# Peptides against a protein of PDB entry 4PN1, part 3

Target 1, 261 residues: chain A of PDB entry 4PN1
Amino acid sequence: KIEMNFLNKPIVPDTTKVISNFLTHYLITEPVEHVEIEAKLGTLIDLETQNRFEFPVMNETILNPEFNLRTRFESDMTASEHKYLNEFLNQAFRDSQKPGRLPFAYKHTKQVDLFYETEDNSRDKIRVSKNQSDNQVLACVKKRRVADLFLYCPNDAFDIRISISDELPVSMPSGNQQPSLTRLKDRVGYVHQEIKIDLTKTTQNDPVYDTTERHELEVEFGNIADLRDRAQKAKDGMEAPLFRRVQLFMDNVRILRREHS

## One batch from the design tools (peptide; made by RFdiffusion4, then SolubleMPNN)

Design b1_p18_8_s4
Fold by OpenDDE base, seed 4:
Structure b1_p18_8_s4 (fold): chain B 261 residues (1-261), chain A 18 residues (1-18)
Amino acid sequence: as target 1 above (261 residues)
Amino acid sequence: MEKFKKEFSELIEEMLKK
């Protein structure tokens, strides 16, 4: 008979604990009301060299946010990388439809995002999202980035930014206001066990810099209420449910950041 | 949250073309 370890009990990775504590802070301790929690694949860039930063570590490492590491995060990827991930997720979708598996859900959306300046000249813009086909308003929000947690992943194709955002519903801008920026988004979305994975192609028209294109992959917690409940239980001394959910989230992220042709 | 559809694996290619 084989046992897990000398206690024959599961052990929680330190990464899981750190992320769980990070999430608990913004879910329970200093709660964000309209919280969005997502991980983006990208690259930590050294501001001095403009290349991917090289930290003296050999594996996945959460960077301490209290230190100025003189980096920026680029969430863009190449079209070929994006296409590969799309094909990979399509195959995962197909495989999950087989008996004995939990199936993915799928959605393809095309939307237009219109950004408006606020009356108070705040840094946060109002984003109006519309369906590209019929111009139906899907959402009108003011999104504020609250916190970031960066993971340096030296053995993988991408680094990770986990972000906490406040997505506040707001009233539509007045009819006399013109958008300062418009973006077209072509998004394919996959949901598995309430974890949402989005591949997004963004096209932005800039009157000065012409049309630019961006390719992004995001992983998001799809059930915030459940996550908040788990975080509360963790604060009350029962940490296991939160750890399990965070572990699931991170394993999905790890799968995606490791995939490459 | 945005609603997602569960589709048969055999229809995925059709879905992607829409």
Scores: peptide ipSAE 0.005, ipTM 0.331, DockQ to the pose 0.015
Fold by OpenDDE base, seed 2:
Structure b1_p18_8_s4 (fold): chain B 261 residues (1-261), chain A 18 residues (1-18)
Amino acid sequence: as target 1 above (261 residues)
Amino acid sequence: MEKFKKEFSELIEEMLKK
């Protein structure tokens, strides 16, 4: 007979605990009503060197938000990297359709995002999302970035930013208003066990910089209500359900950030 | 151990307050 450890009980990694506490704060303690929680693959850039951030650690490390490390996060990747991840996820999708597996769901969405200024000239713009094919309104929201948690991953292709956002539903702008910015999004979405994995190609026209493309991969919690319930239970002393869900989320992120061409 | 866990959680909450 083999035991897990000298207590013969599961132990939760610190990474899981820290992320769980981070999520609990914005789900329960200072709750964001229309919360979106996602992890993006990218690169922590040192503002001084403009190279990837270097820290004297040898593995995945959550950066302390109380420290100003003079970094920025670049969520963009190359078209080649994006294509590779797409192929990887396509294979994972196919494999998941086999007997005995839980299948991925797949969705391809092409949308246009129209950004409008608010009457109060607030920093947050109104975003109207429409389906490109029929111009059906998909959403009208005012999105605010609430908090970020950064993971430095020296052994992997990408670093990670976990973001808390508030997507407040708002009324459509008046018909006489013109959008200040238009963005096209080509999104391939994979869903497995209510974890969403999205590959997004964004095209933006800029009068100064011409047309630019961005390639992003994001992992999102697909069931916020369940996550909030788990977080509440954690605050009440039962942490295991939250830890399990966060562990699943992070394992998916870890798989993706390790993949490279 | 429980005390430590609580203290850790409280510390994280303080750090994350924005």
Scores: peptide ipSAE 0.000, ipTM 0.260, DockQ to the pose 0.086
Fold by OpenDDE base, seed 3:
Parts: sequence; C-alpha cells; structure tokens
Structure b1_p18_8_s4 (fold): chain B 261 residues (1-261), chain A 18 residues (1-18)
Amino acid sequence: as target 1 above (261 residues)
Amino acid sequence: MEKFKKEFSELIEEMLKK
C-alpha cells in the first residue's frame, strides 16, 4: 500500500495559498465588480541591463509587490514561439476529443478594437470591439488595471504576470468621435474546464512607427461567478474548493510556459 | 528576518498604495 505522505492527505503548495489570498482580496475583500483575472506569458526585464531579470532563486517565485525590483514586464513572444504554442495547443485539443477525456472547446475570432478618448479625459480609454467579418459590435468597455502579481520562472521560457482588471460596460462613443487607436486582433481561443487559453496576434498601425505586431498568450478564469463563490467559501473557512481551482489554473500556466521551440 | 513575517494582507495594502 502506498500513501501520499505520513498523514495520507493532500497538501497545498505555498504558491497556491499566496495566489488564492491575492484573488480573494479582489473578489471578496475589496471586490472588483466586473473583474477579469488573467495570466500572461512574457519576460521580466531588468531595467539596468535590459536583459531578462536575474534573481537569486532556483524555481518559480512570486515577487513581493512591496519591493521595487526595477523591472518591467513584456507580454510578448516571437512569432516562432507563438506558432509552436499554437501547434502544441492544437494537438492538446485533438487529444482531448478522445474517449475518456474532457474536451476542449475551440473558437477562432478576428476582431477590430477601436480606442476612444473619454469625455472626462480620464486615463482609461473606451474600447469598442467589432467582428471583422460583419462589423457587429462585440463589446464596448472601459478597462482599468487594478493589480498585478509577478512570477519569476528561471527554469522556463517565460515569466508570468497575473493581472486583476475591471472591465466596465459603457455606452458607445458619440458618432462624431474618431478613434485614437485601432488594433486588429487575430485570436485563437481554447477552453478546458472553464479555463480560457488565448493565443492572440495583434497588429497596430502607428502613424509614427511602422506597423507593429505582437504575439501574446493569456490564461483566464472563465467562470468568475464560480471563482467568487469559492473565494467566499474560503473566507468562511472552507479553502479547499478555491485551492483546487487555483491549482488547476496554475498547472495550465506551468505547462504552457515550459513549451518552446 | 521580520520582512518575511508580514501577513499577505499587509503586502496587498502596500501594493494598493503604489
């Protein structure tokens, strides 16, 4: 007979606890009304060297937000890395359709994002998203970044930024307003157990700078209501459901950040 | 070190002040 440990019970990794507490704060303690919670793959850049950040740790590490480490996060990857991840996820999708597995859902979307200045000249712009094929409005929102949590991952191809955002639905801008910025998005979306994985190619035409292309991979909690319920239960002393959901989320992130061409 | 003894709630509060 084999047991998990001397208690023969599951244990919770410290990383899971820390992230769970972070999420609980913005779900329950100081709740964000229209919350979006996502992890982006990217690189922590040392502002002094302009190279990838080096820290005296040997594994996945949540950076303490109280310290200014003089870093920036670049949520981008090469076209080749992005292509590799797309092929990897396509294979994972196919494998999940086999008997005995939980299947991925798949969606390919092409949209145009139009950014407008607000009448009050606030820092947050209004984003109108339209489908490229039929020009139907998909969303009109004002997005505010609330908080970030950074994970330094020295053994993997990418570092991670977990972000809390508020996406407030707002009315369409007046017909006389011109967009200050236009972005084309080609997005391939995968959903498994209500966790969303998006590969996005963004093209932006800048009048000053040549056309810039960005390649991003993001992992998002697809069921916020369920997550909020789990967080509330955690506040009430039942932490296991929240820990399990956060562990699932982070395991998906860990799989993706290890893959590279 | 005392800096490692901070409660996570305190770290969140510090984050919100930035």
Scores: peptide ipSAE 0.000, ipTM 0.321, DockQ to the pose 0.083
Fold by OpenDDE base, seed 1:
Structure b1_p18_8_s4 (fold): chain B 261 residues (1-261), chain A 18 residues (1-18)
Amino acid sequence: as target 1 above (261 residues)
Amino acid sequence: MEKFKKEFSELIEEMLKK
């Protein structure tokens, strides 16, 4: 008989604990009402060198937010990398449809995002999202970035930013207001076990920088209510459900960030 | 173990407030 360790009990990795506590803070301790929790694949850039950040670690490392490392995060990838990930996820989707597997759900959406200034001149703009095909309003929100947690991943193609955001539903801007910014989004979404994986191509017209296209991959918790419930249980002394959910999320992120063209 | 867990959680909360 083989035991997993001298206690013969599962051990939780520190990464899982740290992320779980991070999430619990904004789910339970200082709760964000309309919380969005997502991980973006990208690159930590050293502001001094303008190259990828280098840190004296050999594996996935959560950066301590108390230390200013003078970095910025670029949530972008090449078109080639994005295409590769799309093909990879398409294959994963197909494989998941086989008997004995839990299937992916798939959705392709094209939307336009219109950004408006707020009456109170707040930093956060109102975003109106519409379907490109029928101009149906999908959402009208004011999104606030609440917190970030950065993972430096020296062995992988991408670093990770886990973000907590507040997406406050707001009323539509007045008909007299013109959008300050317009973005086109082409999004392919995959959902597996309530974890959302989105590949997004964003096109933006800028009078100075011309038309720019960004390629992003996002991993999001698709069931916030369940996650909040798990976080509450963790606060009450039952941590296992939260740890399992965070582990699942992070394993999906780890799979994706290792993929490259 | 309980004390350690509490201290760890408090540490993370403090980090997140800065």
Scores: peptide ipSAE 0.000, ipTM 0.255, DockQ to the pose 0.092

## One batch from the design tools (peptide; made by RFdiffusion4, then SolubleMPNN)

Design b1_p20_5_s2
Fold by OpenDDE base, seed 4:
Structure b1_p20_5_s2 (fold): chain B 261 residues (1-261), chain A 20 residues (1-20)
Amino acid sequence: as target 1 above (261 residues)
Amino acid sequence: SEKLKKEQEELKKKLEELVK
């Protein structure tokens, strides 16, 4: 007979606890009302060297936000990397349709985001999202980045940024107001067990700046209400449901960040 | 606006090139 450990009980990795606590803070302790929680694949760049950041660790490491490491995070990848991940996810989708598996859901979305300046000249812009096919308004929000948690992943193709954002619904801009920025998004979305995985090709034009093109992969909690419930239970002393959900999320992220061409 | 439409068409073209 084999047991898991000398207690024969599951244990929770420290990484899971740290992330769970981070999420609990912004779900329960200082709750963000319209919270979005996502992980993006990208690269931690050392501002001094302009190369990928190097830290004296040998595995996945959550960076302490209290330390200024003079880094920036680039949430982008090459077209070839993006294509590889798309093929990988397509195969995962196909495999999940087999008997005995939980299936992926698949959605292809094309949208346009129009960004407008606010009357108070705040840094936060109003984003109007429309469907490209029929110009139906999908959302009108003011998005505020609340917090970030960075994971340095020396053994993988990508580093990770977990972001807490507040997507505040707001009224539509006046009809005479012109957008300061227009962004087209071509998004392929995969959903498995209410975890959303999105591959996005983005093209944006700024009147002042040249066109920017990006290839992004993001992983998002698709059921915030459930996550908030789990976080509340954790605050009340029952942590297991939250830990399980965070572990699922992080395992999906870990799979994706290891894949490269 | 006409300007916005033109901008969107240009962006659409560029996006299509990225999707190839």
Scores: peptide ipSAE 0.017, ipTM 0.523, DockQ to the pose 0.011
Fold by OpenDDE base, seed 3:
Structure b1_p20_5_s2 (fold): chain B 261 residues (1-261), chain A 20 residues (1-20)
Amino acid sequence: as target 1 above (261 residues)
Amino acid sequence: SEKLKKEQEELKKKLEELVK
């Protein structure tokens, strides 16, 4: 007979606990009303060297936000990396359609985002999103970044930023206002077990660099209500449901950050 | 829901064509 360990019980990785506590804070303790929780693939850059940050660790490590590490996060990848991930996810989609598996859902969206300055000169801009095909307004929101948690991943192609945001619905800007920035977004989205995986190509005009493209991959919790319920249970002493959901999320992130062309 | 199903079916067809 084989057992899992000397207690013959499942054990929760410390990473799962740390992330779960981080999420619980912004779901329950200081709740964000219109919360969005996502992980982006990217690179931690050392501000001194302008190269990828080198931390004295040999595996996935959550960075302590209390320490100033003099880093920036670049949520971008090359077109070739992005293409590779798209092909990888397409294959995963196909495999999930086989009998005995839970299938992916797929959605392709093309939208234009118009950014407007706020009347109060706040740092947060109003974003109006429209469908590229018919110019129908999809959303008008003010997105505020609330908190970030960074994972340094020295053995993988990408580092990770987990972000808590507040996406507040707001009224449309006045008709006389001009957008300060326009972005075209081509997004392919995959959903598996209510975890959303989005590949996004963003095109924008830059006054210095002319037209630039950005390639991003994000992983998002697709059911916030369920996640909040799990977080509340965790706060009440039942942590297992939250840990399981966070573990699922992080395993998907770990799969993706290892893939490279 | 209908749009999502259609997009999923289209992707499935494309993926099948790539497998030779």
Scores: peptide ipSAE 0.022, ipTM 0.532, DockQ to the pose 0.011
Fold by OpenDDE base, seed 1:
Structure b1_p20_5_s2 (fold): chain B 261 residues (1-261), chain A 20 residues (1-20)
Amino acid sequence: as target 1 above (261 residues)
Amino acid sequence: SEKLKKEQEELKKKLEELVK
């Protein structure tokens, strides 16, 4: 007979608890109304050295937001890394279509994002998203970054930023207003168990650096209502459903950040 | 990417030496 531990009960990793508490704060305690919760792969850069951030830890570590670490997060990867992840996810998609598995859903989208200054000159811009093929408006929102949680991953190719954002639907800007920025997005999306995984190529015209292309991978909670329900239950003393959902999310992130060409 | 990977490996090596 084999048991899990001396209590013979599941134990929750501290990482799961910390992230769960972070999410619960912005889902329940100080609730964000139109919340988006995503993890992006990237690199923590030390502002002093301009190299990858160094910290005296040997494994995945949530950085304390109360400390000024003098870092920036670069949400980008090489085209080669992005292509590798795309092939990896394509294989995962194919394998999930087999009998006995839960299947991935797949979607390819191309859109243009137009950014406009607000009338009140607020820091947040209005983003109008249009379908690239027919220019149909998909969304008009004002996105505000509410909070970030950084994971330093010394054993993997990428560090992680978990972000809480508020995407407020707003009215279209005036017809005579010109966009301050235009971005083209080519997005390949995978969904498994309501967790969204997006590979995005972003093209932007820069007056200084000419046309630039970025390659991003993001993992997002696809069912916020369910997550909020789980968070509420956690506040009421039943934490297991939230912990399970956060664990699922983080395991997907961990799989992806370990993959590289 | 290769540069960052190298830097990461160097850091890992330093940490491994520290715990010996």
Scores: peptide ipSAE 0.000, ipTM 0.206, DockQ to the pose 0.028
Fold by OpenDDE base, seed 2:
Structure b1_p20_5_s2 (fold): chain B 261 residues (1-261), chain A 20 residues (1-20)
Amino acid sequence: as target 1 above (261 residues)
Amino acid sequence: SEKLKKEQEELKKKLEELVK
């Protein structure tokens, strides 16, 4: 017989623990009520060089948020990269339909987001989301970015930002109020084991550049209630369920960030 | 406003062109 290690017990990677603790903080300790938790593929840019950030590490590394590394995160990718990932996910979708596999779910949405200023001129804008086809209101929320966790991934095509956001449902803005920004979203969504993978093409008007386009890939926890339950159990001393869910999430992220044309 | 509608239509056209 072969044992896993000298204790013959599973070992949780540090990455999993750190991320789990990060999530637990905003799920349980200082709970965000309408929490959204997502990872975006992108690039950590060194503000000094304007190139990809370089750090003396050889593998996936969570950056300490207490340190200002003079970086920015660009959650954009090229159209070709985005297309490649779409094709990759389409193939993964097809393969998952085979016997013995858990199938992906697929959804394609075209959405328009209208952003409105708040009465108090808060940084948090009201977002009204509508279906492009019938102009039906899908949501009216005020989204607040609560926290970010950055993963530097020197061996992969992309770095990762894990974000905690609060999406507070709010009343529709006054009918006389004009949106400060209009954004179109074309989103292809894949769901596997309640992990959501979204490829999004975003188009918006820019007062300076006329029209800007962005290509994003995000991975999201699709079942926040379950995740919160797992986090609570972790606080109560049973960490395994949370670690397993975080591991699944991160493995999906790792697969995606390694794929490139 | 009429301006907003035009803007939305233009954006829609651009998006549709990019998705093709």
Scores: peptide ipSAE 0.016, ipTM 0.493, DockQ to the pose 0.011

## One batch from the design tools (peptide; made by RFdiffusion4, then SolubleMPNN)

Design b1_p22_7_s1
Fold by OpenDDE base, seed 2:
Structure b1_p22_7_s1 (fold): chain B 261 residues (1-261), chain A 22 residues (1-22)
Amino acid sequence: as target 1 above (261 residues)
Amino acid sequence: SSFFKEALEEIEKEKKELEELE
């Protein structure tokens, strides 16, 4: 007979707890109404060296946001890395279609995002998303980044930023307004067990910051209502459902950040 | 240099602003 530990009870990794608490805060404690929760693969850059950040740890570590480590996060990756991940996910998609597996869903979208200034000239911009093929309006939102949690992953190809955003639906800008910025997005999306994995190529002409092309991979919670329910249960003393969902999310992230061309 | 550091911080600020719009 084998037991999982001397209590023979499940144990939750500290990482899972920390992330769960972080999410619970913005889901329940100070709830973001139209919350988006995603993890982006990228690199923590040391501002002093301009190289990848080096910290005296040997594994995945959540960085304390209270400390200024003089780092920046770059969510971009090379075209080669992005292509590799695309191929990897395509294979995972194919494998998941086999009997006995839970299948991926797949969607390829091309959209243009038009950004507009608000009447009050606030920092937040209105984003109108349109389908590139027929110019159909897909969404009109005011998005704001609320919080970030950074994971330093010294053994993996990428570090991770978990972000909380507020995506508020708003009315379309007036017809006399011109967009201040235009962004093209080519996105391939994979969904498995309500976890969304998106590979996005972004093209943007910015007079201030020239981001001609970016390659990003993001992992997003696809069922916020369920996640919020789990977080509420956690606040009520039942943490297991939330921990399980966060564990699933993080395992998917861990798989992806370990892959490299 | 200090200027380079400041430039990086500015770039990061701009990147963050762009990311917030995504």
Scores: peptide ipSAE 0.008, ipTM 0.287, DockQ to the pose 0.017; fails the geometry check
Fold by OpenDDE base, seed 4:
Structure b1_p22_7_s1 (fold): chain B 261 residues (1-261), chain A 22 residues (1-22)
Amino acid sequence: as target 1 above (261 residues)
Amino acid sequence: SSFFKEALEEIEKEKKELEELE
């Protein structure tokens, strides 16, 4: 007989606990009503060197948000990396269709996001998302970034930003209002066990960006209600379901951030 | 330079704002 350890009990990685606590705060303690929780692959850039930040650590490390490290997070990758990940996920999709596996769902969408200023001059803009082909409105939301958690991943191709956002459904802007920004999105979405993986090519004419096309990969919790339930159970002393879900999420992220061309 | 730093901070701020809307 083999035991897991000298207590013969599962051990939860500290990373899982920290992330779980982070999520629990914004799910339960100070709940965000229309919460979106996603991880983006990217690079922590040192503002002083303009290179990837270097920390004196040898593995995945959650950065303490209380410290200003003078970094920026670039949620972008090369076209080659993006293509590689797409091919990788396509293969994963195919493999998951085999008997005995849980299948991926797949969706390819092309949409346009129109950003509008709010009447109250709020910092948060209204985003109207439409299908590119038929101009059907897909969503109209006011998104607010609530919190970020950054993971420095020295051994992998990408660092990670986990973001808590509030996506408040709002009414459509006035008919005569012009968008301040237009963004085209070509998104390939994969869903496995209610975790969404999106590869997105974004095209926009924005003076803030030095490129017209951006390549992003994001991993999102697809079942917030379930996650909130798990978080509540964790607050009530049953942490295992939350830990398992967070671990699943992070394992998917870890798989993806290791893959590159 | 201070100017460069400020410019980068502004760019980062703007990028972050845009990312928040994604």
Scores: peptide ipSAE 0.011, ipTM 0.293, DockQ to the pose 0.017
Fold by OpenDDE base, seed 3:
Structure b1_p22_7_s1 (fold): chain B 261 residues (1-261), chain A 22 residues (1-22)
Amino acid sequence: as target 1 above (261 residues)
Amino acid sequence: SSFFKEALEEIEKEKKELEELE
């Protein structure tokens, strides 16, 4: 017979605790009403060198937001990397359909996002999302970035940004308003155990810089109500359900950031 | 399920398209 440790009890890593506390703050303490919680794969760039940030740590590390590290986050990858991840996820999807496994769900979405200026000249734009096929309106929202948490991952292909956003539903812009920006999104979505994994190719026309493409991978909590419930329980002294859910989320992120061509 | 079949077919289609671009 073997035991986990000298107490024979599970131990929660600090990373899980820190992220759980971060989420609990914006779910319960200062609750965001229409909260979106996602992790993006990308690169922390040192503003001085314009290269990937180098910090004197040897593994996954949550950066303290109280310190100005003079970095920016680039949520982009090469087309080749994006293709590789797509193939990887396709295989994972197929494997999950085998007996005894929990299956992935899959959805391919093509949409156009139209951005409009607000009447009050606020920084946040109104985003109208439509299906590319029939121009059906899918959503009209103002998205506000509330908070970010950065993970430096020196051993992996990508660093991570976990973001808290508020997606506020708003009325459609007036018919006389023209969009200030149009963006095409081609999104392949995978869902496993209510964790969403999206590969997104974004095409944007810029009158000055010509057409640009961006390739992004996002991991999102697909059941916010459940997550909020778990966070409330954590505030009430029962932390295990929240820790388990955050652990699942982070393990999926860790799998993805390690994959590269 | 019909959903699974359709999803798999779409995945295989995408795979083929990507292979053709190589």
Scores: peptide ipSAE 0.015, ipTM 0.424, DockQ to the pose 0.011
Fold by OpenDDE base, seed 5:
Structure b1_p22_7_s1 (fold): chain B 261 residues (1-261), chain A 22 residues (1-22)
Amino acid sequence: as target 1 above (261 residues)
Amino acid sequence: SSFFKEALEEIEKEKKELEELE
């Protein structure tokens, strides 16, 4: 018989604890009402060198947000990388349909996002999302970025940004207001165990700037209510359910960030 | 399920489209 350690009990990785605490803060302690929690694959860029940030660590590392590292996060990848990930996820989808597995759900969506300035000239814009096929309004929200947690991943193709956002439902902008920005989104979405994985091709038409195209991969908690419940339990002294959920989330992220063309 | 079949069809369509871009 083999024991897992001298206590013969599961051990929670420190990364899981740190992330769990981060999430608990914005789920319970200072709760964001309409919270969105997602991880994006991308690159931490050193503002001084304009290259990928080089930190003297050898593995996945959560960066301390209290320090200004003079970095920016580029939530983008090449078309080839995006294609590779799409193929990878398609295969994962197929494999998950086999007996004995939990299946992926799959959805392909095309939407247009219209961004409007707020009357108070706040930094946050109102986003109206419409279905491209019939122009039906899908959502009208004011998205506020609340917090970010960055993971530097020196051994992988991508770094990670975990973001807490508040997606406040708001009224539609006045009919006389013109959008300041239009964004077309072609999204391939995968859901497994209520973790959402989205590959998004974004085409942005800016009236001032040239059209830009972006390829993004994001991983999102699909069941916020459950996550909030787990976080509350953690605050009440039962941490295991939250840790398990965060670990699942991060394992999925880790799988994806290791894949590249 | 019908959903599964439709999803597979979409995946296959997407693959073809991607191959054409190469």
Scores: peptide ipSAE 0.016, ipTM 0.418, DockQ to the pose 0.011

